# Designs tried in a protein design run: peptides against a protein of PDB entry 6IDX. Part 299

Target 1, 380 residues: chain A of PDB entry 6IDX
Amino acid sequence: KELAKLSADVTFATEFINMDGIIVLTRLVESGTKLLSHYSEMLAFTLTAFLELMDHGIVSWDMVSITFIKQIAGYVSQPMVDVSILQRSLAILESMVLNSQSLYQKIAEEITVGQLISHLQVSNQEIQTYAIALINALFLKAPEDKRQDMANAFAQKHLRSIILNHVIRGNRPIKTEMAHQLYVLQVLTFNLLEERMMTKMDPNDQAQRDIIFELRRIAFDAESDPSNAPGSGTEKRKAMYTKDYKMLGFTNHINPAMDFTQTPPGMLALDNMLYLAKVHQDTYIRIVLENSSREDKHECPFGRSAIELTKMLCEILQVGELPNEGRNDYHPMFFTHDRAFEELFGICIQLLNKTWKEMRATAEDFNKVMQVVREQITRA

## One batch from the design tools (peptide; made by RFdiffusion4, then SolubleMPNN)

Design b2_p27_3_s1 (from b2_p27_3, 19 letters changed)
Fold by OpenDDE base, seed 4:
Structure b2_p27_3_s1 (fold): chain B 380 residues (1-380), chain A 27 residues (1-27)
Amino acid sequence: as target 1 above (380 residues)
Amino acid sequence: SAEEEKKRKEALEGLIKRHKEWRRKQR
């Protein structure tokens, strides 16, 4: 207990570390010797002192043994561990993951996000905070090949629903640090959209062209029996498609694929449009047909609007930016749906279409409409 | 890029620092 207090002082820490004191603490944890009177209290103070000493940055985190990591991971995985030990063990694991890529690899083998979910289902907000912080650390340090798996684990309705129900909708106000951890989790999840945001459409990729054609089909052929095989595109059919792509509000009516060559938002805009068309088909068809049936200069160009809105949402949500240590702002809506970005797009595109009508906008007013919509989104 | 790596390092250092400061307040 006294050592844990003294370990906060840098002068004491330096002297104690120079005397190999930290090695003695690590060996106490590694031994796992439950034979000592007041073992749990002693262990809690040992872990406190260890973390305080390591926080001075005098000793590299890479000095810790695999046995030490396994003991700490064991305390997090055991259901009957003392709350004081659990809290310190979560904090140590987070610090290990953040400070060392080699320790991340070892910890990621010993602990799963699934095991950390149990620590979110508690009334103790500090334990919940440390559990989310460790999840965030694991997510941040994950190699590129595993980041999508972490995303999928978060998109797993279970983690999201538990955070929503036990943290956000909990009977206690969210503290500043929990709000920060929720912000970090949100940023790390939205950063998975960066690849699609920076992916240019290849105008020669037939599969990508087929998505644009599917958008046309859903909007205009929804009542036509799928039995009309797309026969050889006669010049009349190409001219028909050019009209349809104009009605869809693409800038390039001849080759809509060219509208998706700009990054950002690249292919992410097409993903949002396809999601809207498939998941919210009635909303999509309504928006397209309401504007396609206008022969007045007041048509809202859906395709152009969807692209620029996707770009705007990426800017507002700071897609591709790293988590900032000063920010605590999170969007509760992010935890309500697994495809929260696409759902946000679906809400915002309806808002844009409404705002366009209310303003009686023309194509010349496009940037003004987008500015008004930006203000509406950022105030919500 | 070297600039992206630098930004990633700075962001990580910021998060580590915040976490240390939060733990100090919980004592």
Scores: peptide ipSAE 0.493, ipTM 0.932, DockQ to the pose 0.754
Fold by OpenDDE base, seed 5:
Structure b2_p27_3_s1 (fold): chain B 380 residues (1-380), chain A 27 residues (1-27)
Amino acid sequence: as target 1 above (380 residues)
Amino acid sequence: SAEEEKKRKEALEGLIKRHKEWRRKQR
């Protein structure tokens, strides 16, 4: 207990480390010797002292043995552990993951996100905070090939639902640190969209062109069997499609694929449009047909609006930016749906279409409408 | 890039520092 208090002082820490004191603490944990009276209290103070000593940055985290990692991971995986030991064990694992890529690899073999979910299903917000912090550390330190697996584990309705029900909708106010950890988790998850945001459409890729054609089909041919497209010559079909692409509000009516060559938002805008068209078909058809029937120059160009809105949402959500230590702002909507970005897009495109009508906007007012919509989204 | 790696390191150092400060306030 006294050691745990003194370990916060840098002068004491330096002297104690110079005496190999940290090695003694690690050996106490590694031994697993439960024979001592007050073992749990002693262990809690040992883990406290260890973490405070390591927090001075005098000793590399890479000094930690595999046996020590297994003991700490064991305390986190046990169904009945003292809350004080659990808290310190989560904090140590997080610190190990953050400070060392070698320790990340070892810890990722010993602990799964599934094991950490049990620590979210508690009334103790501090334990919940440490559990999310460890998940965030694992996600931040994951190699690119494993980040999608972490995202899939989050997209598994279970982790998201548990965070929503036990953390966000909990009977206690969310503290600043929990809000920060929720922000970090949001940023790390939205950063998976960066690849699509930076992917240019290839105008020669037939599969990508077929997605644009599917947007046209859903908007205008919803009642027509795709088999009954009349055998009108290839040129008449191209002219017909040019009219349809104009009604969809693409900037390039001849080749809408060219509108997706700009990055950001690249292919991510097309993904959002396709999601809206398939999942919210009635909303999509309504937005397109309401504007396609207008000849008064007050038509809202859906295609152009969807691209610029996707770009604006990426800027607001800081897609591709690293988590900032000063920020605590998170969007509760992120935890309500598996496809939260696409759902946010679907809400915001309706807001944009409404705002366009209210402003009686023309194509010349496009940037003014986007500015008003940005202010509406950032104030919500 | 070397610049992206530097930004990643700085962001990580900021997160580590914040977490240390938070843990000290819980005592």
Scores: peptide ipSAE 0.495, ipTM 0.933, DockQ to the pose 0.739
Fold by OpenDDE base, seed 1:
Structure b2_p27_3_s1 (fold): chain B 380 residues (1-380), chain A 27 residues (1-27)
Amino acid sequence: as target 1 above (380 residues)
Amino acid sequence: SAEEEKKRKEALEGLIKRHKEWRRKQR
C-alpha cells in the first residue's frame, strides 16, 4: 500500500527501479501463490505499484515475461476475480498493448474480444471504460491483415448491442473518458472504410460493371422478368443504357464506371448506392424516378450526388484519420445499426434530395446545395 | 509512408499520455 503511493513519485520510482524493485514485483505476480493472508489486497497494491512505476517510462514494457502476461490475462478471463485486481489487470494489458508491438502479439493470442464483452455487462463504468480502452488498444495495434477480422468481430451484432444497451443506454451519465473511448472506437471502426474509399473502380472489371447495371435494373426494370439473358447487348441496348445512366444522374453517361475512379470516395460510393438499392429499394426507386421523370432543369443528379455525399461523409467522419487524444465526441447512431455508415448515407441522401427540391436547385447550384447539406449534417 | 508512420506514432503517444493522466486521476 505504501509502495503503491510512493511509486507515483519520480524520485522514489527511479531509486526503487535502480534497486531492481520492479523485478521483485513481477516475480510476485508470476508466482501466483495464493497462500498469503490478504492475497487479493496485496496483489491489487502490487499491480498498482507496478503500473505506477512503468508509467514513469524508465523501464521498457518489453522486460515483462510471458508468465507475467499469462497471469494478468488469467485475472481478466477468470469470472470471480476481485474488481480491484480486474481493473488493474485491464489497465496493465492496455498499457502493454499500446507500448509494445511484441507484447501486443503475445496478448492477442491469450485474450479475445469475446472475453472482454463480459466486462462491458457490469454496472461499473470504470471497468467498462478499461474494457473498451483495451479493445481500442488491440484494434489500434492490430496489423492490417487482422484489422478486418477485428472489424468482423465488431460487426458481430453482439459487441455493438452490448455497448449500446449497457454503456450508451445505461441508467447513468457517460463520463468524459468513456465518451473518449467511444470516440476512439468509432474512429477505428470508420477507418475500416478507408480501403474501399481509396479503391478505384476498374472500368474493365465486369463484376464492378455488373453492380452499375444492377442499379439500373433495380431503378427501371423492377417489374421486368429477370429472364432476359445479359449476353446479347446489341448497340441499341448500349444507347438505351446511356439514357438510363443519364437519368441515374451519373456525370459520365457513356461509362458510369469513370465516376468511381476518383479516390476518395472510390468504390465506397458504389457500395452505399448498392446498399440503398437493395436494403431500401422503395426509397432508392422513389429518389431516382422523381428525378428521372422531371423534364425541368431542377433534376437532382443521383449518381453525382451519391458520390459527393459519400466523400463529404468521409470528410465529416474523418475516415482514414487517426484518433485524437483531445476529442470526446461520438455519434450514438453508429452503435444502433451494423451497417451504420450505409444507413447514415441513406438518411443523408434523402436530406440532400429534399434540400435540392426546397432550394429549386439546378446543376449550377450543386456546390451550394452540398454546402447547405454539410451544415445540416454537422448540426444534427 | 514515413510521414504516415510518424503521424501514427504521434497519435499513439498522445493516447498513451491521456490514458496515463486518466489513470492518475482515478487513484
Scores: peptide ipSAE 0.493, ipTM 0.932, DockQ to the pose 0.809
Fold by OpenDDE base, seed 2:
Structure b2_p27_3_s1 (fold): chain B 380 residues (1-380), chain A 27 residues (1-27)
Amino acid sequence: as target 1 above (380 residues)
Amino acid sequence: SAEEEKKRKEALEGLIKRHKEWRRKQR
């Protein structure tokens, strides 16, 4: 207990480290000797002193043994652990993951996000905060190839649902630090959209062109069997498609694929449009047909609007930006759906279409409508 | 890029600092 208090002082820490004091503390943890009277209290103070000493940055985190890591991971994975030991163990794992890529690799082998989910189902918001902080550390330090797996583990309706039900919808006010951890998790998850946001459409890729044709089919040929291969159109059919792409509000009516060559938002805009057309088909058809039947110059160009809205949402959500230590703002909507970005797009495109009508906008008012919509989204 | 790596390092250092400060307030 006294050692744990004194370990916060840099002078004492330096002297204690010079006496191999950290090595003694690590060996106490590695021994796992549960036979001592007051073992839990002794262990809690040992872990406190260890973390305080390491927080001075005098000793590299890489000094810890695999046996030490396994003991700490063991305390997090055991169902009946003292809360004081669990808190310190989560904090030590987080610190190891954040400070060392080598320790991240070792910890990622010993602990799963699934094991950390159990610590989110508790009433203690501090335990929940430490658990999310460790998940965020693992996500932040994951290699690019493994980030998608972490995201898939988050997109696994289970983690999202547990955070929503036990943290966000909990009977307790969300503390500032929990709000920060939820913000960090949101940022790390939306950053996975960066690849699609920066992917240009290839106008020569037939499979990508077939997606644009599917958007046309869903809007105008709702009763027609997809059996008519999109590519085999007569000149009369090509001219018909040009008219349909104009009614869809693409800027390039001849080759709509060219509208998706700009990055950002690249292919992410097409993903949003296709999601809207397939998942919210009635909303999509309504928006397209309400504007396609207008001859009054007040038509809202859906294709152009969808692209610019996707770009705007990426800017508002700061897609591709790293988590900021000063921010605590998270969107509860992010936890309500697995495809939260596409759902947000679907809400915002309806808002845009409504705002366009209310303003009696023309194509010349496009930027003004987008500015009003930005203000509406950022105030909500 | 070297600039992206620098930004990533700075962001990580900021997060580490915040988490240390939060843990100190819980004592």
Scores: peptide ipSAE 0.493, ipTM 0.932, DockQ to the pose 0.749

Design b2_p27_3_s2 (from b2_p27_3, 18 letters changed)
Fold by OpenDDE base, seed 4:
Structure b2_p27_3_s2 (fold): chain B 380 residues (1-380), chain A 27 residues (1-27)
Amino acid sequence: as target 1 above (380 residues)
Amino acid sequence: SAAEEEARRKALEGQRKRFIKQRKSLR
């Protein structure tokens, strides 16, 4: 206990480290010797002293043995660990991940996000905070190829539901630090949309063209019996599709694929449109048909609106920006659904159509409508 | 990109500062 307090002093820490004191502490953890009276209390103070000593930056984190890492990971994976040991073990792992890429690699092999989820189900907000902070540290240190796996783990209904039910909807007020860690986790998750946001549509990719064709099919052919034989000549069919793409509100009604070549929002806009059309088909059909049947110049161009709205949502959510130390603003809504971005798009596209009608907007008012919608979204 | 790597470095440094601040609860 006194060692843990004194280890916060740089002068004491320097002298203690020079006496190989940190090596003695690491060996004590590595030994796993449970034979001592008050072992748990002694271990908790040992881990505290170790952390305080390492904070001085005198000793490299790379000095830590694989046996030490396995012992600390063992305290995090065991179901019946003292809360004090668990909290310090989570803190040590976070610090290891933050300070060393070599330790990150070793820890990522020993610990899964699934094991950390169990520590979110506790009533102790400090343990929950350290668990999320460790997830965030792992996410930040993950190589590009593994970031998608980390986000898929976040998008897992289980992690999302546990955070929502045990952290956000918990019986305790959310502390500033927890709010920050939730913000960080959310930002890191949204950054995975950056790939799709920056992906240009290839107008020559048949699979991508088939998605645009599917949007047309869902909007206009959903009520038509499949019996309209494809037998009208290729030119009449092309002319028909050009009309349909105009009614869908694409800017390039001859080749709608060209509307998705601009990044941002690139293919992410097409993903949102397809999600709306498949998951919220009635809403999609209603929006398209209400605007396609208008001859009064007050039609809201769905395709253009969906693209610009996707871009606006990316700007509002700062997609592609990394977490800022000063921010604590997380959105609980993003923990309510696995496809939360696409669901937000579905809400916002309805808001846009409503606002367009209320403003009696024309195509010339498009930017004004978008500005009003931006203000509505940012106030909600 | 070099810009993304620098931004990631800053985000990690932010997490380190937060960690040090939070760890006062362990004392």
Scores: peptide ipSAE 0.373, ipTM 0.897, DockQ to the pose 0.808
Fold by OpenDDE base, seed 5:
Parts: sequence; structure tokens; C-alpha cells
Structure b2_p27_3_s2 (fold): chain B 380 residues (1-380), chain A 27 residues (1-27)
Amino acid sequence: as target 1 above (380 residues)
Amino acid sequence: SAAEEEARRKALEGQRKRFIKQRKSLR
């Protein structure tokens, strides 16, 4: 106990480290020897002293043995560990991940996200905070090739549901530190959209063109009796599609794929449109048909609006930006649904369509409508 | 990119500072 307190002093820490004191502490953990009276209390103070000593930056984190890592990971993985030990063990793992890429690699092999999720299902907000902080540290240290796999392995659905139910909707006020860690997690989750946001559509990719065709089909063929035989000549079909793509509000009526070559928002806009069309089909059809039947120049160009709205949402949500130390603003809504970004898009596209009507907008007013919609979204 | 890597470094430094501040609860 006194050692843990004194370890916060740099002078004491320097002398203690020079006497190989930190090596003694690491060996105590590595031994796993439960033979001492008050072992749990002693271990908790040992782990505290270790953290305090390592904070002085006198000793490299790379001095830590694999046996030590396994012991600490063991305390996190065991269901019946003292809360004090668990909390310190999570903190040590976070610090290891933050300070050493070598330790990150070793920890990522020893700890599963599922184990960390279990520590979110508790009433102790400090444990929850350290668990999320460790998750965030793992995400920040993950190589690019593994970030998507980590995100997928996080079974984002389960993690978000646990966070929503046990953290956000918990019976306790969210502390500033938890709010920051939720913000960080949200930012890192939005960075998974960056790939799609920066993916250009290939106008020659048939599979991507088939998605645009599916958007047309859902909007216009849902009412047409299947009796229109596929046999009308290729030219009439092309002319028909050009009209349909105009009614869908694409900028390039001949080749709508060209509208998705700009990054941002690239393919992410197409993903949002397809999600809306499949999951909220009635809403999609209503928006498209209501605007496609207008000849008064007050038609809201759905395709253009969806692309620019996706771009705007990426800007508002700072997609591709890394978390800032000073921020703690997270959106609870993003924990409510698996496809929260696409759901937000679906809400915002309806808001845009409503705002367009209320303003009696024309194509010339497009930027003004988008500005009003931006203000509405950012105030909500 | 080099800019992304620098931003990642700054994010990690931010997390380290937050960690040190939070750890006062362990004392």
C-alpha cells in the first residue's frame, strides 16, 4: 500500500527502479503464488505500484514478459476475480496496448472481444470504462488489414446492444470519462465507413450497375404488371432507363454510375440508397414516386440528394477523422441499430424531402435546402 | 498516409493522457 502511494513520486520511483524493484513486482505477478495472507489486496497494490512506476517512462514497456501478460490477461478472463484486481488488470492491458506495438500483438492473441464484452455487463462503471478504453486501444493499434476483421469480430451488434443496455441506459449517470470512451468508440466505428466513402464506383462493373438497376426496379417496376415482355429492343430499354434515372434524380441520366465516382461519398451513397430501398421500401418508393410525378420543377432529385446527404452526414459525423482527446460527445442513437448510419440516412432523406417541399425548392435552391437540412440535423 | 499515421499517433497520445488522468481512481 505504501509502495503504491510512493510509486507516484518520481524520485522514489527512480530509486526503486534502480534497485530492480519493478522486476520484483513483475515476478510477484508472474509467480501467481496465492500462498500469502491477503493475497488479493497485496496483488491489487502490486498492480497499482507497477502502473505508477511505469508511468514515469523510466522503464520500457517491452521489458514485460509474456508470462506477466498471460497472468494479467488471466485476471481479465476469469469470472471470479476480485473487482479491484480486474480493474487494475484492465488498466494495465490498456496501458500496454497504448505504449507498445509488441505488447499489442501479444495481448490481441490472448484476449478476445467477447471477454471484454462480459465486463460491460456489470454495474461498475469504472470497470465498464476500462473495458471500453481497452477496446478503443486495441482498435487504435490494429493494423489496417485487421481493423475490419476486428470490427466484424466485435460482432458490432452484440457490443453495441450491451453498451446501449448496460452503459447508456444504465441506472447511473455517465461520467465524463465513459462519455469520452463512447465517443472514441463511435469515431472508430465510423472510420469503418471510410473505405466505402472513399471507394469510387467503377462504371464498367456490372455488379455495381445492377445495384443501380435494382434501385430503378424497386421504384418503378413494383407497380408494373410483369406482362411487359423482356423482348422490346435494347435501344427502347436504354431510352426507358434514361427516363427512369432522370425520375430517380440522378445527375447523369445516361450513366448514373458516374454520380458515384466522386469520393467522398463514393459507394457509401449507393449503400445507403440500397438499404433504404430494401429495408424501408415503402418510404423509398413514396419519396421517388412523389417526386417523379411532378412536372412543376419542384421535384426533389432523389439520387443527387442522397449522394449529397451522404457526403453531408460523413462531414457531420467526421467519418475518417480520428478521435480528439478533448471531446466526449457521442450519439446514443448509433448504439440503437446495427445499420445506424443507414437508418440516420433514412431519417435525414425524409427530412430533406420534407424541407424541399416546405421551401417549394427548385434545382437552383438545392444548396440552400442542404444548408437548412444541415442546420436541422446538427441541432437535433 | 503519413497524415493518417500522424493523426493516429495523436489519438494514441490523447488516450495515454486520458488513461493517466483516469488512473487516479485506482489509488
Scores: peptide ipSAE 0.346, ipTM 0.885, DockQ to the pose 0.787; fails the geometry check
Fold by OpenDDE base, seed 3:
Structure b2_p27_3_s2 (fold): chain B 380 residues (1-380), chain A 27 residues (1-27)
Amino acid sequence: as target 1 above (380 residues)
Amino acid sequence: SAAEEEARRKALEGQRKRFIKQRKSLR
């Protein structure tokens, strides 16, 4: 206990380190000797002292043995560990991951995100915070090839559900540090959208063109018995499709694929449109048909609006930006649904259509409508 | 990109700084 307090002092730390004091502390952890009276309390103070000593930056984190890492990881992976030991072990693992790439690699082999999720199910917000902070550290240190796998693990319904139910909807107010870690996790999760946001549509990719055709089919043919597909010649079909793509509100009525060549938002806009069309089909059809039946030049161009809205949402959510130290603004809604971005898009596209009607907008007012919608989204 | 790597470095530095502040609860 006294050692743990004194270890915060740089002068004491320097002298203690020069006496191989850290090596003694590491060996105590490595031995795993549970035979001592007050072992848990002693171990908790040992881990505190170790962490305080290492924070002075006098000793490299790479001096830590694999046995020590396995012991600390063992305290995090075991279900029945003392809360005081668990909290300090999570803190040590976080510090290891943050300070050493070699330790990150070893830790990533010894612990799973599933084990860390178990520590979110507790009422102790400090443990929950360290668990999320460790998840965030692992995500930040993950190489590009493993980042998608980590992201898929975070995209699991289970992690989001646990955070929502045990952290956000917990019986305790969210502290500033937890809010920051939730913000960081959210930002890192949104960075998964960056790839799609920066992916240009290939106008020659038939699979991507088939998605645009499916959008047309859902809007115009879903009410028509599939038996009444007019068997008329390829040229009449092309001319019909050009009309349909105009009614869908694409800028390029001849080749809508060209509207998705701009990055941002690239293919992410098409993903949002397809999600809306499949998951919220009635809303999608209503939006498209309401605008396609107008002859008054007050049509809201769905295709153009969906693209520009996707871009706007990426700008508002700062997709592709890494987390800032000073921010703690997390959105609980992103923990409520697996496809929360696409659901947000579906809400915002309805808001856009409503705003367009209320403003009695024409195509010339498009940018003004988008500005008003931006203000509405950012105030919500 | 070099800009992304620098932003990643800054994010990690931010996490380290937050970590040090939070550890006051362990003292």
Scores: peptide ipSAE 0.367, ipTM 0.895, DockQ to the pose 0.807
Fold by OpenDDE base, seed 1:
Structure b2_p27_3_s2 (fold): chain B 380 residues (1-380), chain A 27 residues (1-27)
Amino acid sequence: as target 1 above (380 residues)
Amino acid sequence: SAAEEEARRKALEGQRKRFIKQRKSLR
């Protein structure tokens, strides 16, 4: 207890480190299984002292043994660990991940996001905050090839639902630090959309063109019996498709794939359109058919609107930007659904279509409609 | 990109500063 208090002083820390004091503390933790049953308080003070000493930056985090890491990870993975030990163990792991790439690699092998989820189901908001902060640290330190795996783990209904139910909808006010960690987690999750946002459509890729064709099929062929034989000549089909792509509101009616070559929003716009068409089919068909039946120049071009809306949502949500230290603005809506961005797109495209009608807009008013919609989204 | 790497470095530095502030609750 006294050591933990004194370890906050730089002078004491320097002297204690020069006496190999950190090595003694690490060995106490490394021997620890029998210590937990009889000396939980002593271990909690040992972990506090270790963390305070390491914060002075006198000793490299790379001096820490794999045995020490395994013991700390063990305290986080065991269900019946004292709350004081758990909290300090989470803090130590976070500090290790933040300060050393070599320790990150070792920790990422010993702990999973799934194990950290159990610490979100507690009534202690401080433990919840340290658990999310550790997830965020792991996400920030993850190499590019592993970021998608972490994303997929977050996109699992379980983590999102637990954060929503036990953190956001908890019986306690969200503290500023928890709000920041939720913001960081949200930003890091949205950065996974950056790849799709910056992916250009290849106009020659048949699989990508088949998605655009599927959008046409869902909008216009949903009631047509599959019995119309493949025998109508290729040229009549091409001319028919050009008309259909015009009715869908693409800018390039001949080759709609060209509309997705601009980055941002690239393929992310096509992903949103396909999600809307498959998951909210009635809404998609309604929007497309309502505008395709208009001959009064007040048709809302769905394809163009979907692309520009996707771009605007990326700008509003700062997709591709890394988290800032000073921000704590998180959107609870993004914890309500696995495909929260696509669901937001589905809400906003309906808002855009409504606003277009209310304004009696024409194609010349497109930018004005988008500005009004931007203001509506940013005020909600 | 070099800009993304620098932004990532700044984000990590931000998390370190917040970590130090939060740990006052452990004392």
Scores: peptide ipSAE 0.380, ipTM 0.900, DockQ to the pose 0.777; fails the geometry check

